# Peptides against a protein of PDB entry 2C5K: the designs that were tried, part 18

Target 1, 91 residues: chain A of PDB entry 2C5K
Amino acid sequence: EDPFQQVVKDTKEQLNRINNYITRHNTAGDDDQEEEIQDILKDVEETIVDLDRSIIVMKRDENEDVSGREAQVKNIKQQLDALKLRFDRRI

## One batch from the design tools (peptide; made by RFdiffusion4, then SolubleMPNN)

Design b1_p12_7_s1 (from b1_p12_7, 6 letters changed)
Fold by OpenDDE base, seed 3:
Structure b1_p12_7_s1 (fold): chain B 91 residues (1-91), chain A 12 residues (1-12)
Amino acid sequence: as target 1 above (91 residues)
Amino acid sequence: MVELRLPKPFKP
């Protein structure tokens, strides 16, 4: 079990869960969970920072090819940005 | 109310 891959997977799943919720609740203020969504998105941002830091450590200490992991983190960032856009567009 | 938060991943 690769803990990096598990974190990546769980982060994507969390973002997907929020994305699905927004699809069902596409009006801001129509539910009481806006603050919770914001908190989760902030947690995802911090998780991405931690993933980036882990890649820096791997590049420094393990001399392994990290290109695949960098691409995965990039993909999560893109997913987060897309979700933030959807969240902000709720009217 | 829907449960939105998943268990936090174990970050390395």
Scores: peptide ipSAE 0.249, ipTM 0.799, DockQ to the pose 0.055
Fold by OpenDDE base, seed 4:
Structure b1_p12_7_s1 (fold): chain B 91 residues (1-91), chain A 12 residues (1-12)
Amino acid sequence: as target 1 above (91 residues)
Amino acid sequence: MVELRLPKPFKP
């Protein structure tokens, strides 16, 4: 795996880990992990920004076909948005 | 406390 794919993989794994946790903890404030989850989600958001930047650089400097990478980042964004919705809607 | 944080990936 290249560094881009490793970041994508790790980001999805991190989101999956939180998603699994939320599945077990559907009530807000029933645990001490609320702040940690929020911090991780912010880190994921920043990672997505960096992935987008890397794609821009690949297009500009390497003239590579980045369609696959763009689709991967789009998928991560969708996963993040879905997770944020679940997290924010906890009772 | 459940460990939620994974090691941060090395960004390209």
Scores: peptide ipSAE 0.250, ipTM 0.799, DockQ to the pose 0.055
Fold by OpenDDE base, seed 5:
Structure b1_p12_7_s1 (fold): chain B 91 residues (1-91), chain A 12 residues (1-12)
Amino acid sequence: as target 1 above (91 residues)
Amino acid sequence: MVELRLPKPFKP
């Protein structure tokens, strides 16, 4: 029902899907999905920017408590950073 | 080829 929560959920699912793929493909260049992974990670970054913008609007215009949403976005950022590190460390 | 991309969510 909440569009923000749906985007958060879908973003985490996308990151998990890539993470599971990397678990099975720990060697860079052993598969043809390197470019697709990079593209998806870039899309996730853009999605996080949009989530942050929505929080800024809610905080300023609606004066709502956004602490829960800020914590969710922080968690996604941490998941993204960990995945990027894992992806870049493949040999 | 494994499908990695999920359908893009509708952003608020």
Scores: peptide ipSAE 0.250, ipTM 0.798, DockQ to the pose 0.055
Fold by OpenDDE base, seed 2:
Structure b1_p12_7_s1 (fold): chain B 91 residues (1-91), chain A 12 residues (1-12)
Amino acid sequence: as target 1 above (91 residues)
Amino acid sequence: MVELRLPKPFKP
């Protein structure tokens, strides 16, 4: 199993879980999960930074094509940004 | 209360 792909998969699953929760809780402050969501989103952001760093290391130390991995990280970033926007716009 | 946090994966 590729550890990079495992992290990518788990990150997307985490974002999906939050997104599904926000769908049911579209009013800010309607539950006690606000802080937990914020903490998880921060952790995801840090994970993305780590994924980017891993790609930099691969480019430096390996002769492998990393274009596929870069595209995966880009996709996660887009998912995170969309979720942040949705979370922040709750009324 | 819904558990939102998934176990943190081991980062490469």
Scores: peptide ipSAE 0.250, ipTM 0.797, DockQ to the pose 0.055

Design b1_p12_7_s2 (from b1_p12_7, 8 letters changed)
Fold by OpenDDE base, seed 1:
Structure b1_p12_7_s2 (fold): chain B 91 residues (1-91), chain A 12 residues (1-12)
Amino acid sequence: as target 1 above (91 residues)
Amino acid sequence: MVELKLPKKFIP
């Protein structure tokens, strides 16, 4: 597996773990886990920036078809946005 | 080459 696909896979898994946690913890807490989730969501945002940059470099320097990778990053962005909305809506 | 990093693993 190439590094790009590994990062995509692990990023989606992190978002899924958080989503599952929110399902079990449907109320907002003021605990270390809530802060950890916020930190990880920030890490995911940074990861997405790096994924986008990698696509730009591949498109520019290697002239490879990046359409599949662009679709993967788009999907992760959508998953992140949906998760943020769910996280913020908790009472 | 862009270095890619894995996000921190969430372990509740």
Scores: peptide ipSAE 0.333, ipTM 0.856, DockQ to the pose 0.859
Fold by OpenDDE base, seed 3:
Structure b1_p12_7_s2 (fold): chain B 91 residues (1-91), chain A 12 residues (1-12)
Amino acid sequence: as target 1 above (91 residues)
Amino acid sequence: MVELKLPKKFIP
């Protein structure tokens, strides 16, 4: 399996898990779970930076079309932004 | 080559 696609897949799965948790736990009341979610969102942000860097290297060093990979990273960024908004709006 | 790492897994 392509390591890029594996990371993309896993990152989307993490965001989906958190999104499903927030749906079931729409009140901020468990500080331990809140901290864990924040830590994972930070890890996702760092992962996105590394994905973007990998695309930059491919564009420079390879003659492959990266448009598909750029679209995947854009989709993850949109999922992350939407999830952060849901996370922050909980009462 | 850029090293890619998986994000931490959420386990509620």
Scores: peptide ipSAE 0.304, ipTM 0.849, DockQ to the pose 0.875
Fold by OpenDDE base, seed 5:
Formats: sequence, C-alpha cells, structure tokens
Structure b1_p12_7_s2 (fold): chain B 91 residues (1-91), chain A 12 residues (1-12)
Amino acid sequence: as target 1 above (91 residues)
Amino acid sequence: MVELKLPKKFIP
C-alpha cells in the first residue's frame, strides 16, 4: 500500500471521528475527550505539513504528476478548517 | 468515551 494514501486515509478517519463526536456533544465539555480532540487536531496539522513535504520531494526528485495528491491534501485541509470552526463555536 | 486515536505521520 502507498504510505501516502494510508496517512491520508487515517487522517480523514480521525477527522470524521471528531466530527461525529461533536455531533453527539454539541456543547463544549471539560472532559478528557475535549483535550484529546485538541491534541489530535494539532497532530493532524503536523501530518498535513509532512504530506505537503512529501509532495514537494516527489515533484522535485521523481518528476511525477502530483496533482492527485495535491487535491487530496487540499481536501483534508478544507475538512480540518471546517471541523476547527465547528469545534470552536461550541459553548 | 469515544476512542480517538492519533493520526499517523508520514515522513518522506
């Protein structure tokens, strides 16, 4: 399996889990899960940086068409931004 | 308790 695609898949699955949690917990709580969500969102941001770096390397060193991978990372960024907005708007 | 797991990191 392509390790890039595995990371993309894992990242999307985590964002979906958080989105489902927010749907069930529409108010901010002071529970350990809120802190865990913040930590995961931070780690997703770092993962996106690593994905972008991998695309830069492939484009430079392998001269491969990266347009598909760039579109996948763009989609993850949009999903993350929407989720952050939803998370932060909870009272 | 929702089991959230940390995402994997990709290192190029």
Scores: peptide ipSAE 0.052, ipTM 0.693, DockQ to the pose 0.077
Fold by OpenDDE base, seed 2:
Structure b1_p12_7_s2 (fold): chain B 91 residues (1-91), chain A 12 residues (1-12)
Amino acid sequence: as target 1 above (91 residues)
Amino acid sequence: MVELKLPKKFIP
């Protein structure tokens, strides 16, 4: 099992769950779910930093081709940015 | 090696 791929997969699934919630909840609430979403979006940002660090270590220490992993992290960053924009623009 | 952690799980 590749722990990098597991983290990528679960992070994308998490962002999809939040995106589905926002689709059902187009108005910003002040409920425990809104706070939980904000906390998770922050956790995803930190996870992306750790994914990038793991790529740097692989490139330096293992001399492996990281281009595929860099593309995956870029895709997650784009998904996060789009989701943050939807979350913040709710009325 | 960098240790990777999963984000918290959202349960709607």
Scores: peptide ipSAE 0.107, ipTM 0.745, DockQ to the pose 0.853

Design b1_p12_7_s3 (from b1_p12_7, 7 letters changed)
Fold by OpenDDE base, seed 3:
Structure b1_p12_7_s3 (fold): chain B 91 residues (1-91), chain A 12 residues (1-12)
Amino acid sequence: as target 1 above (91 residues)
Amino acid sequence: MVKLRLPKKFVP
């Protein structure tokens, strides 16, 4: 399996896990769990930076069409932003 | 080569 595709897949699955948790826990109240969610969201941000860097290297070093990979990373960024908004709006 | 890692798994 392509390591890029594996990371994309696992990142989307991770965001889905958090989204499902927030759906079941729409009120903030467990500080330890809230901190863990924040840590995971930060880790996803770092993962996205590494995915973007990998695309930059491919565009530079390989004359390959990266449009598909750019679209995948854009989709993950949109999913992350939507999840952050849901997380921050909890009372 | 850029090193990729899997994100930390969320386990509530």
Scores: peptide ipSAE 0.360, ipTM 0.867, DockQ to the pose 0.829
Fold by OpenDDE base, seed 1:
Structure b1_p12_7_s3 (fold): chain B 91 residues (1-91), chain A 12 residues (1-12)
Amino acid sequence: as target 1 above (91 residues)
Amino acid sequence: MVKLRLPKKFVP
């Protein structure tokens, strides 16, 4: 499997796991799980930066069509933003 | 070369 596609897949899976957890835990807690979610959301942000950088390098050095990869990263960014909004709105 | 890594796995 392409390392880019593996990272995309696993990133989406992490966001889905957190989204499923929030569905089961609709009240914000001050526990280790809430802190772990914040840490993972930050790690996902860093992962997205690395994905974007990989696209820039691929576009520059390989002259390959990156439009599909750009669309995938855009989708992950949208999923992250929606999840952050949902996470922050919990009481 | 950009090194990609997998994000930390959430395990509740």
Scores: peptide ipSAE 0.359, ipTM 0.868, DockQ to the pose 0.826
Fold by OpenDDE base, seed 5:
Structure b1_p12_7_s3 (fold): chain B 91 residues (1-91), chain A 12 residues (1-12)
Amino acid sequence: as target 1 above (91 residues)
Amino acid sequence: MVKLRLPKKFVP
């Protein structure tokens, strides 16, 4: 599998896992899971930066059509933003 | 060269 597609897939999977957890835990806990969620959301942000950099390199150096990859990264960014909003609004 | 890595896995 293309390393880009594997990273995209696993990133979406992590965001879905967190979203499922928040669905079961609608109140902010004072537990180790809340800290772990914050750490993973930060790691996802860094992963998105690396995905964007890879697209820039492909577009510049290989002159490949990156439109599909750009759409995938845009979708992940939207999923992350929605999840952050949901996470932060818990009491 | 851009190095990609998998994000940390959430395991509650």
Scores: peptide ipSAE 0.359, ipTM 0.867, DockQ to the pose 0.826
Fold by OpenDDE base, seed 2:
Structure b1_p12_7_s3 (fold): chain B 91 residues (1-91), chain A 12 residues (1-12)
Amino acid sequence: as target 1 above (91 residues)
Amino acid sequence: MVKLRLPKKFVP
């Protein structure tokens, strides 16, 4: 499997796991899972930066069409932003 | 070359 596609897939799966947890836990808690979610959301932000950097390198060094990869990263960013908003708005 | 890594897995 292409390492880019593997990272995209696993990132989406993690965001989905967190979203499912927030659905079951619609109030903010002071537990180890809340801290872990915050850490993973930060790690996903860093992953997105690395994905974007990989696309920049491909545009520079390769003659490949990156439009598909750009669309995938855009979709992950949208999913992350929606999840952050949901996480932060919990009472 | 950019090194990609998998993000930390959430396990509730």
Scores: peptide ipSAE 0.360, ipTM 0.868, DockQ to the pose 0.849

Design b1_p12_7_s4 (from b1_p12_7, 7 letters changed)
Fold by OpenDDE base, seed 5:
Parts: sequence; C-alpha cells; structure tokens
Structure b1_p12_7_s4 (fold): chain B 91 residues (1-91), chain A 12 residues (1-12)
Amino acid sequence: as target 1 above (91 residues)
Amino acid sequence: MVKLRLPKKFIP
C-alpha cells in the first residue's frame, strides 16, 4: 500500500474520531481528553505539512500527476478547519 | 479512553 494513502486514511480516521467525541461531549470539559484532542489536532497539522512536502518532491523529482494527492490533502485541510471551528465553539 | 493518537507519522 502507498504510505501516502495510509497516512491520509489514518488522518481522516482521527478527525472522524474527534468529531464523534465532540458530538458526545458538546461542552468544553477540563479533562485529559480535551488536551489529547488539542495534541492530535496539532499532530494532524504537522502531518498535513509532511503530506504537502511529499507532493512537492514528487511533482519536482518524478514529474507525476499529483492532482489526486493535492485534492486529498485539500479535503483533509477542510475537515480539520471545520473540526477546529466546532471544537472552539463549545462552551 | 478513546485512543485518539495517530498510530503512524508520515516522514517523506
């Protein structure tokens, strides 16, 4: 399996897990899970940077069509932004 | 405890 696709899949799954958690916990709590969510959101941001870097390298060095990979990363960024907005709006 | 951590880090 392509390691890029595995990371994309794992990242989307994490964002979905957080989204499901927020659905069950619609109030901001001072619990260890809220801190863990913040850590994961940060890890997702770093992962997106690594995915973007990999696309840049592939586009430069292999001259491959990366349009599909760019669309996948764009979708993850949109999912992350929507999730951050939902997370931050909790009282 | 939901294991929310990314199991793999991508290193290009």
Scores: peptide ipSAE 0.047, ipTM 0.684, DockQ to the pose 0.059
Fold by OpenDDE base, seed 4:
Structure b1_p12_7_s4 (fold): chain B 91 residues (1-91), chain A 12 residues (1-12)
Amino acid sequence: as target 1 above (91 residues)
Amino acid sequence: MVKLRLPKKFIP
């Protein structure tokens, strides 16, 4: 499996897990799980930076069509932004 | 709850 696709998959799965958690926990709690979600969201942000960097390298060094990879990263960014909005709006 | 961790970050 392409390491890029593995990271994309794992990132999406992680965001989906958090989204499912928020759906079950519509109130902000003071539990260790809320802190862990914040840590994961930060890790996802950094992962997106690494994915964007990998696309820049592929464009420069391999001269491959990266349009599909750019669309995948854009989709992850949108999923992250939507999830952050749901997370932050909890009472 | 299972620890939610991303696998190792992709390092280009």
Scores: peptide ipSAE 0.049, ipTM 0.673, DockQ to the pose 0.058
Fold by OpenDDE base, seed 3:
Structure b1_p12_7_s4 (fold): chain B 91 residues (1-91), chain A 12 residues (1-12)
Amino acid sequence: as target 1 above (91 residues)
Amino acid sequence: MVKLRLPKKFIP
């Protein structure tokens, strides 16, 4: 499996897990899981930076169409932004 | 090659 696609998949799965957690836990609590969610969101942000860097390298070193990968990273960014908004709106 | 890593965390 392409390591890029594996990271994309894992990132989406983590964001989906957080989204499902927020659905079950729609009240912000002093829960140990809140800190874990913040840590995962940070890890996702760092991962997106690495994915973007990977695309830059492929664009430079490989004469392959990266448009599909750029679209995948864009989709992850949108999913992250939506999730952050949902996380922060909890009462 | 950029090493892509995202540790799997479990959220219950």
Scores: peptide ipSAE 0.056, ipTM 0.697, DockQ to the pose 0.764
Fold by OpenDDE base, seed 2:
Structure b1_p12_7_s4 (fold): chain B 91 residues (1-91), chain A 12 residues (1-12)
Amino acid sequence: as target 1 above (91 residues)
Amino acid sequence: MVKLRLPKKFIP
């Protein structure tokens, strides 16, 4: 499997897991999972930066069509932003 | 309870 696609898949799976957790936990809590979610959201943000950098390198060095990869990263960014908003708005 | 996991980092 392409390492880029593996990271995209793993990132989407993690965002989905967090989204399912927030759906079950509508109030903020001080449990180990709340702290883990905060850490994962930060690491997802860093992962998106690394994905964008990989696209820049591919576009520069390999002259490949990156349009599909750019669309995937854009979708992950939108999922992350929506999830951060849900996480922060909990009472 | 489903254990969450950290994303794998991709370094180009």
Scores: peptide ipSAE 0.053, ipTM 0.696, DockQ to the pose 0.101

Design b1_p12_8_s1 (from b1_p12_8, 6 letters changed)
Fold by OpenDDE base, seed 4:
Structure b1_p12_8_s1 (fold): chain B 91 residues (1-91), chain A 12 residues (1-12)
Amino acid sequence: as target 1 above (91 residues)
Amino acid sequence: SEWEEKLKERLK
């Protein structure tokens, strides 16, 4: 089992939850889950930092091909950025 | 999770 892939999977599930929440709640601050969603957004952001760091460590310590992992992280970043934009634009 | 902790350990 690969802890990196598990973290990626968990992160994508979090992003999915956020996406669904935004779809159901297009107005800011009108739901008790608002704060939790904000926390998840921050958690995902921090997780991405950790994923990037893990790639750096793998390059340094294991000298493995990390191109695939870099692509995965890039995809997650793109999803997060899109969700953050949608979340912040809510009125 | 356990896997997240293992990932963190690798970063040390």
Scores: peptide ipSAE 0.113, ipTM 0.675, DockQ to the pose 0.182
Fold by OpenDDE base, seed 5:
Structure b1_p12_8_s1 (fold): chain B 91 residues (1-91), chain A 12 residues (1-12)
Amino acid sequence: as target 1 above (91 residues)
Amino acid sequence: SEWEEKLKERLK
């Protein structure tokens, strides 16, 4: 049981949903789900903060090798930033 | 979610 990996998995699923939505709705205000997608984007941002904090705690208090987890969070951040840019550029 | 709650507990 690893809560960190489960949260990462759930976050990636959320990002995948957002990606699919943008592909189907490349026009702002296209349907009733847009507000929900915006909420999911914010939820992912908050989750990333928690993931970063957990890594800091593991490095400081538990002295664990966190290189793999840092790489995972970095990847999620990059995906989120790309999706936010695409979402905001919709006309 | 349940898993997010477990993650938060580790941060306490």
Scores: peptide ipSAE 0.118, ipTM 0.679, DockQ to the pose 0.178
Fold by OpenDDE base, seed 3:
Structure b1_p12_8_s1 (fold): chain B 91 residues (1-91), chain A 12 residues (1-12)
Amino acid sequence: as target 1 above (91 residues)
Amino acid sequence: SEWEEKLKERLK
């Protein structure tokens, strides 16, 4: 059981869904799923905060090497930022 | 999800 990795996996799946939506919709606000996608973007953002907190706790309480997990979160952040930019630039 | 809740529990 590794809840961190499971959350990472779930987050990547959410990002993938957003990516697929953007590729199908170049016009903002013309689909009933628009608001749901916006909510997912916010959910991912909040999840990243939780992942960062978990890493902080691991450093503090367990003194574990978290470099690998930090790299995973960094990658997710980069994906989110790119998707947010693409999503916001739709006309 | 259940896994997310377990993660939250660890953060407490």
Scores: peptide ipSAE 0.114, ipTM 0.677, DockQ to the pose 0.181
Fold by OpenDDE base, seed 1:
Structure b1_p12_8_s1 (fold): chain B 91 residues (1-91), chain A 12 residues (1-12)
Amino acid sequence: as target 1 above (91 residues)
Amino acid sequence: SEWEEKLKERLK
């Protein structure tokens, strides 16, 4: 098993939940779940930091090719940034 | 999660 890939998968599921919430709620502060969604956004941010650290360790200590993993993390970062922008722009 | 903990163990 590869714990890195499992974490990536879980993170993508969290991003998907956030995306679905934003599409259903275009007004800020009108739902009991909004605070939970904000917490999930922060959790994803923290997870991305951990993923980056793991790549650094694998590249330095294990001398593994990390290009594929770097691309995966980059994609997750882009998704998060887009969702944060959409979430903050809600009226 | 369990998987996140396993990942953290590798980070030293």
Scores: peptide ipSAE 0.117, ipTM 0.679, DockQ to the pose 0.177

Design b1_p12_8_s2 (from b1_p12_8, 8 letters changed)
Fold by OpenDDE base, seed 3:
Structure b1_p12_8_s2 (fold): chain B 91 residues (1-91), chain A 12 residues (1-12)
Amino acid sequence: as target 1 above (91 residues)
Amino acid sequence: KEWEKKLLEKLK
């Protein structure tokens, strides 16, 4: 079991959920799931912080090559930022 | 979550 990769996978699934929600709900606040989606967005943000910190710890304590993991987190950040923009621009 | 606990433990 690789906890890092599992977190990455789950985070990407959350982002996919948000993407699908935005596709179905282009109006802000018109659905009972709106608050849940907002919570998921915040959860993803916090998860990314934890992923970044895990990479720092791996560098510090385990001396592991983290370049691949850094790239994964960067990709997730880019996806999150794009989704946040789309979500916030809904009227 | 079990994997989350493991990840957080690594952050110590």
Scores: peptide ipSAE 0.135, ipTM 0.685, DockQ to the pose 0.179
Fold by OpenDDE base, seed 2:
Parts: structure tokens; C-alpha cells; sequence
Structure b1_p12_8_s2 (fold): chain B 91 residues (1-91), chain A 12 residues (1-12)
């Protein structure tokens, strides 16, 4: 098992759920799941911090090629930022 | 989360 890839997979599933929620709820505060989605957004944000830390450790201690992992985290960050913007600008 | 524990172990 590669715990990094498992975390990436779980994070992408969370992002997908958030995306689906936003497409169904374009009005802020109109659904009981609003707070849960906010919590998931924060959870993803914290997870990205941990992913970045893991890459730093791998570069420092294992001297492995982490370019692929860095690209994965970059993609997740871009998705999160886009979703945050969409979530926050809902009327 | 279980995966979080596994990730934290790798951070050591």
C-alpha cells in the first residue's frame, strides 16, 4: 500500500463531492449540508499541508524522484482553490 | 482517519 496515493485518492473524492454539491446549491446557506461541505473544504486544505510535508521528507530523507507526487498535489491545490472560489461566491 | 495514521508514519 502506498499511503500517499491513498490520501490523494480520498482527497480527490472529497473534491468531487464538493463539486457536486456546488452544482446543486448555488445559493449560500440554503441546505443543511452547508456546514458539512465547509468542514470538508477545511479537511482537504489540511490534508494538502500533510501531503506537502510528506514530499519534503521524501526529498530530504529518501532522495527519490518526487516530481510525479508534486504534480499530483499541485493539481489538487488547483482544484481546491477553484472550488473555494465557487463556493464562496454563491449568492 | 486510518490513512492519516499511515501518512504520519511516513513523515517520521
Amino acid sequence: as target 1 above (91 residues)
Amino acid sequence: KEWEKKLLEKLK
Scores: peptide ipSAE 0.142, ipTM 0.688, DockQ to the pose 0.176
Fold by OpenDDE base, seed 1:
Structure b1_p12_8_s2 (fold): chain B 91 residues (1-91), chain A 12 residues (1-12)
Amino acid sequence: as target 1 above (91 residues)
Amino acid sequence: KEWEKKLLEKLK
C-alpha cells in the first residue's frame, strides 16, 4: 500500500467536488454549501503542504526517485489555483 | 483520517 497515492486520490476527489459546485453556482453566497466548499479548499491547501513534506522526507531519508510524485503534486497545485480563481470570480 | 495517519507516520 502507498499512502501517498491514496492521499493524491482523495485530494483529486475533493477538487472534483469543488469544480462541480462552481459550475452549478455562479453567484457567491447563494447556497448553504458555500462555507463547506470554502473549508474543503483550505483542507486541500493543507494536504498539499503535507504531500510536499512527504516528498522531502522520501528524497532525504529513503533515497527514492520522487520525480513522478513531484509531477503529481504540481498538477494538484495547478488545479487548486485554477479553482480558487474561478471561485473568487463569482459575483 | 486513516490516510493522513499513515502519511504522518512516514514523515516520522
Scores: peptide ipSAE 0.142, ipTM 0.686, DockQ to the pose 0.181
Fold by OpenDDE base, seed 5:
Structure b1_p12_8_s2 (fold): chain B 91 residues (1-91), chain A 12 residues (1-12)
Amino acid sequence: as target 1 above (91 residues)
Amino acid sequence: KEWEKKLLEKLK
């Protein structure tokens, strides 16, 4: 059991939902789900902070090889930033 | 959430 990978999986599912929403709703404020999508974006941001903290602990206290986990978090950050930009640029 | 609890335990 790896709780880190479970969190990564759940986060990627959230990002996928946001991506699909933006594709269907390229106009700001066009449905009742927009506030929920904004909440999910914030939840993903907070989750990334916790993932980074877990990597710091593993590197400092457990002296584990964290290169793979760092790459996963970097990828999630890049996806989130791209989705934020697309979401905010909707007219 | 259960995964949040497990992650927090890892951070201790």
Scores: peptide ipSAE 0.138, ipTM 0.685, DockQ to the pose 0.177

Design b1_p12_8_s3 (from b1_p12_8, 7 letters changed)
Fold by OpenDDE base, seed 2:
Structure b1_p12_8_s3 (fold): chain B 91 residues (1-91), chain A 12 residues (1-12)
Amino acid sequence: as target 1 above (91 residues)
Amino acid sequence: SEAEKELLKRLS
């Protein structure tokens, strides 16, 4: 088991589900579901911070190659940014 | 969270 990989996987799945929701709801609403999605996006941002911190710890304490993990986090950041743009630009 | 995951499943 690798908890880092599990968090990465869970985060990407969350973003994918939100992306699917946006596809079905291309008009911005003011319901509880829309607000919950905004909350989840904030949670994802916090998760990314935690992932970055974990990489810093690996570099300092374990002296392991973290290039792969850095690339994974970068990919999640790109996915989040694209999703936020879609979400915010809805009419 | 698990609650968030379940909610997202329902939204999809």
Scores: peptide ipSAE 0.028, ipTM 0.587, DockQ to the pose 0.052
Fold by OpenDDE base, seed 1:
Structure b1_p12_8_s3 (fold): chain B 91 residues (1-91), chain A 12 residues (1-12)
Amino acid sequence: as target 1 above (91 residues)
Amino acid sequence: SEAEKELLKRLS
């Protein structure tokens, strides 16, 4: 498995863990754990930026097909957005 | 919980 795929996998696993945390903590709290989750979400956003940049670089080589990777990043973005919505709607 | 904290540490 190449580094790109590993990062994709790790990112999806991180988001899944946060999703599970939200399930167990469906009310917003004012503790360090809540702040840590917010920080992790920001880190995921930065990771997605890095993934996008890597695809841009790949596009400069006409011998590389980036369609699959673009779809993967799109899927992660959708997962992140859905999770952020779920996190923010808690009371 | 402590288990949750350990998971969060892996994420950061």
Scores: peptide ipSAE 0.023, ipTM 0.569, DockQ to the pose 0.038
Fold by OpenDDE base, seed 3:
Structure b1_p12_8_s3 (fold): chain B 91 residues (1-91), chain A 12 residues (1-12)
Amino acid sequence: as target 1 above (91 residues)
Amino acid sequence: SEAEKELLKRLS
């Protein structure tokens, strides 16, 4: 497995873990754990930027499977957006 | 849980 696929896998797992946390903590708190989740979400956003940059580089090589990687990044973005909405709507 | 907290901290 190449580094790109590993990063995709790890990012999706991070988002799943946060999603599970929200399920068990449906009321927003003002504690260190809530701040930590916000930090993780920012890290995921930066990771997506890095993934997009890597795809730009791959597009320079016509032999690369760019469409498949673009679809994976799109899926992660959708997962992140859904999670952020779920996290932010808590009171 | 404490286990959950440790898992989350490792993600950042």
Scores: peptide ipSAE 0.023, ipTM 0.565, DockQ to the pose 0.038
Fold by OpenDDE base, seed 4:
Structure b1_p12_8_s3 (fold): chain B 91 residues (1-91), chain A 12 residues (1-12)
Amino acid sequence: as target 1 above (91 residues)
Amino acid sequence: SEAEKELLKRLS
């Protein structure tokens, strides 16, 4: 698996694990674990920026197919948005 | 990161 796909996979797995955490902790806390989740969400956002930038670089090579990677990044963005909605709406 | 992954495993 190429580095791009590995990052995509790792990011989706991180989001899934946070989603599972939210399921078991559906009330907003004020502890170190909650703060760490916020930090990870920010890291995921930065990772998405890096993935987008990598696609821009790939587009400079006329022989590279980027459509599939663009769809993958879009999917991660949607997953992040859904997770943030769950996280932020907790009481 | 791998450390971040391990943390998430503990949280989930």
Scores: peptide ipSAE 0.027, ipTM 0.589, DockQ to the pose 0.054; fails the geometry check

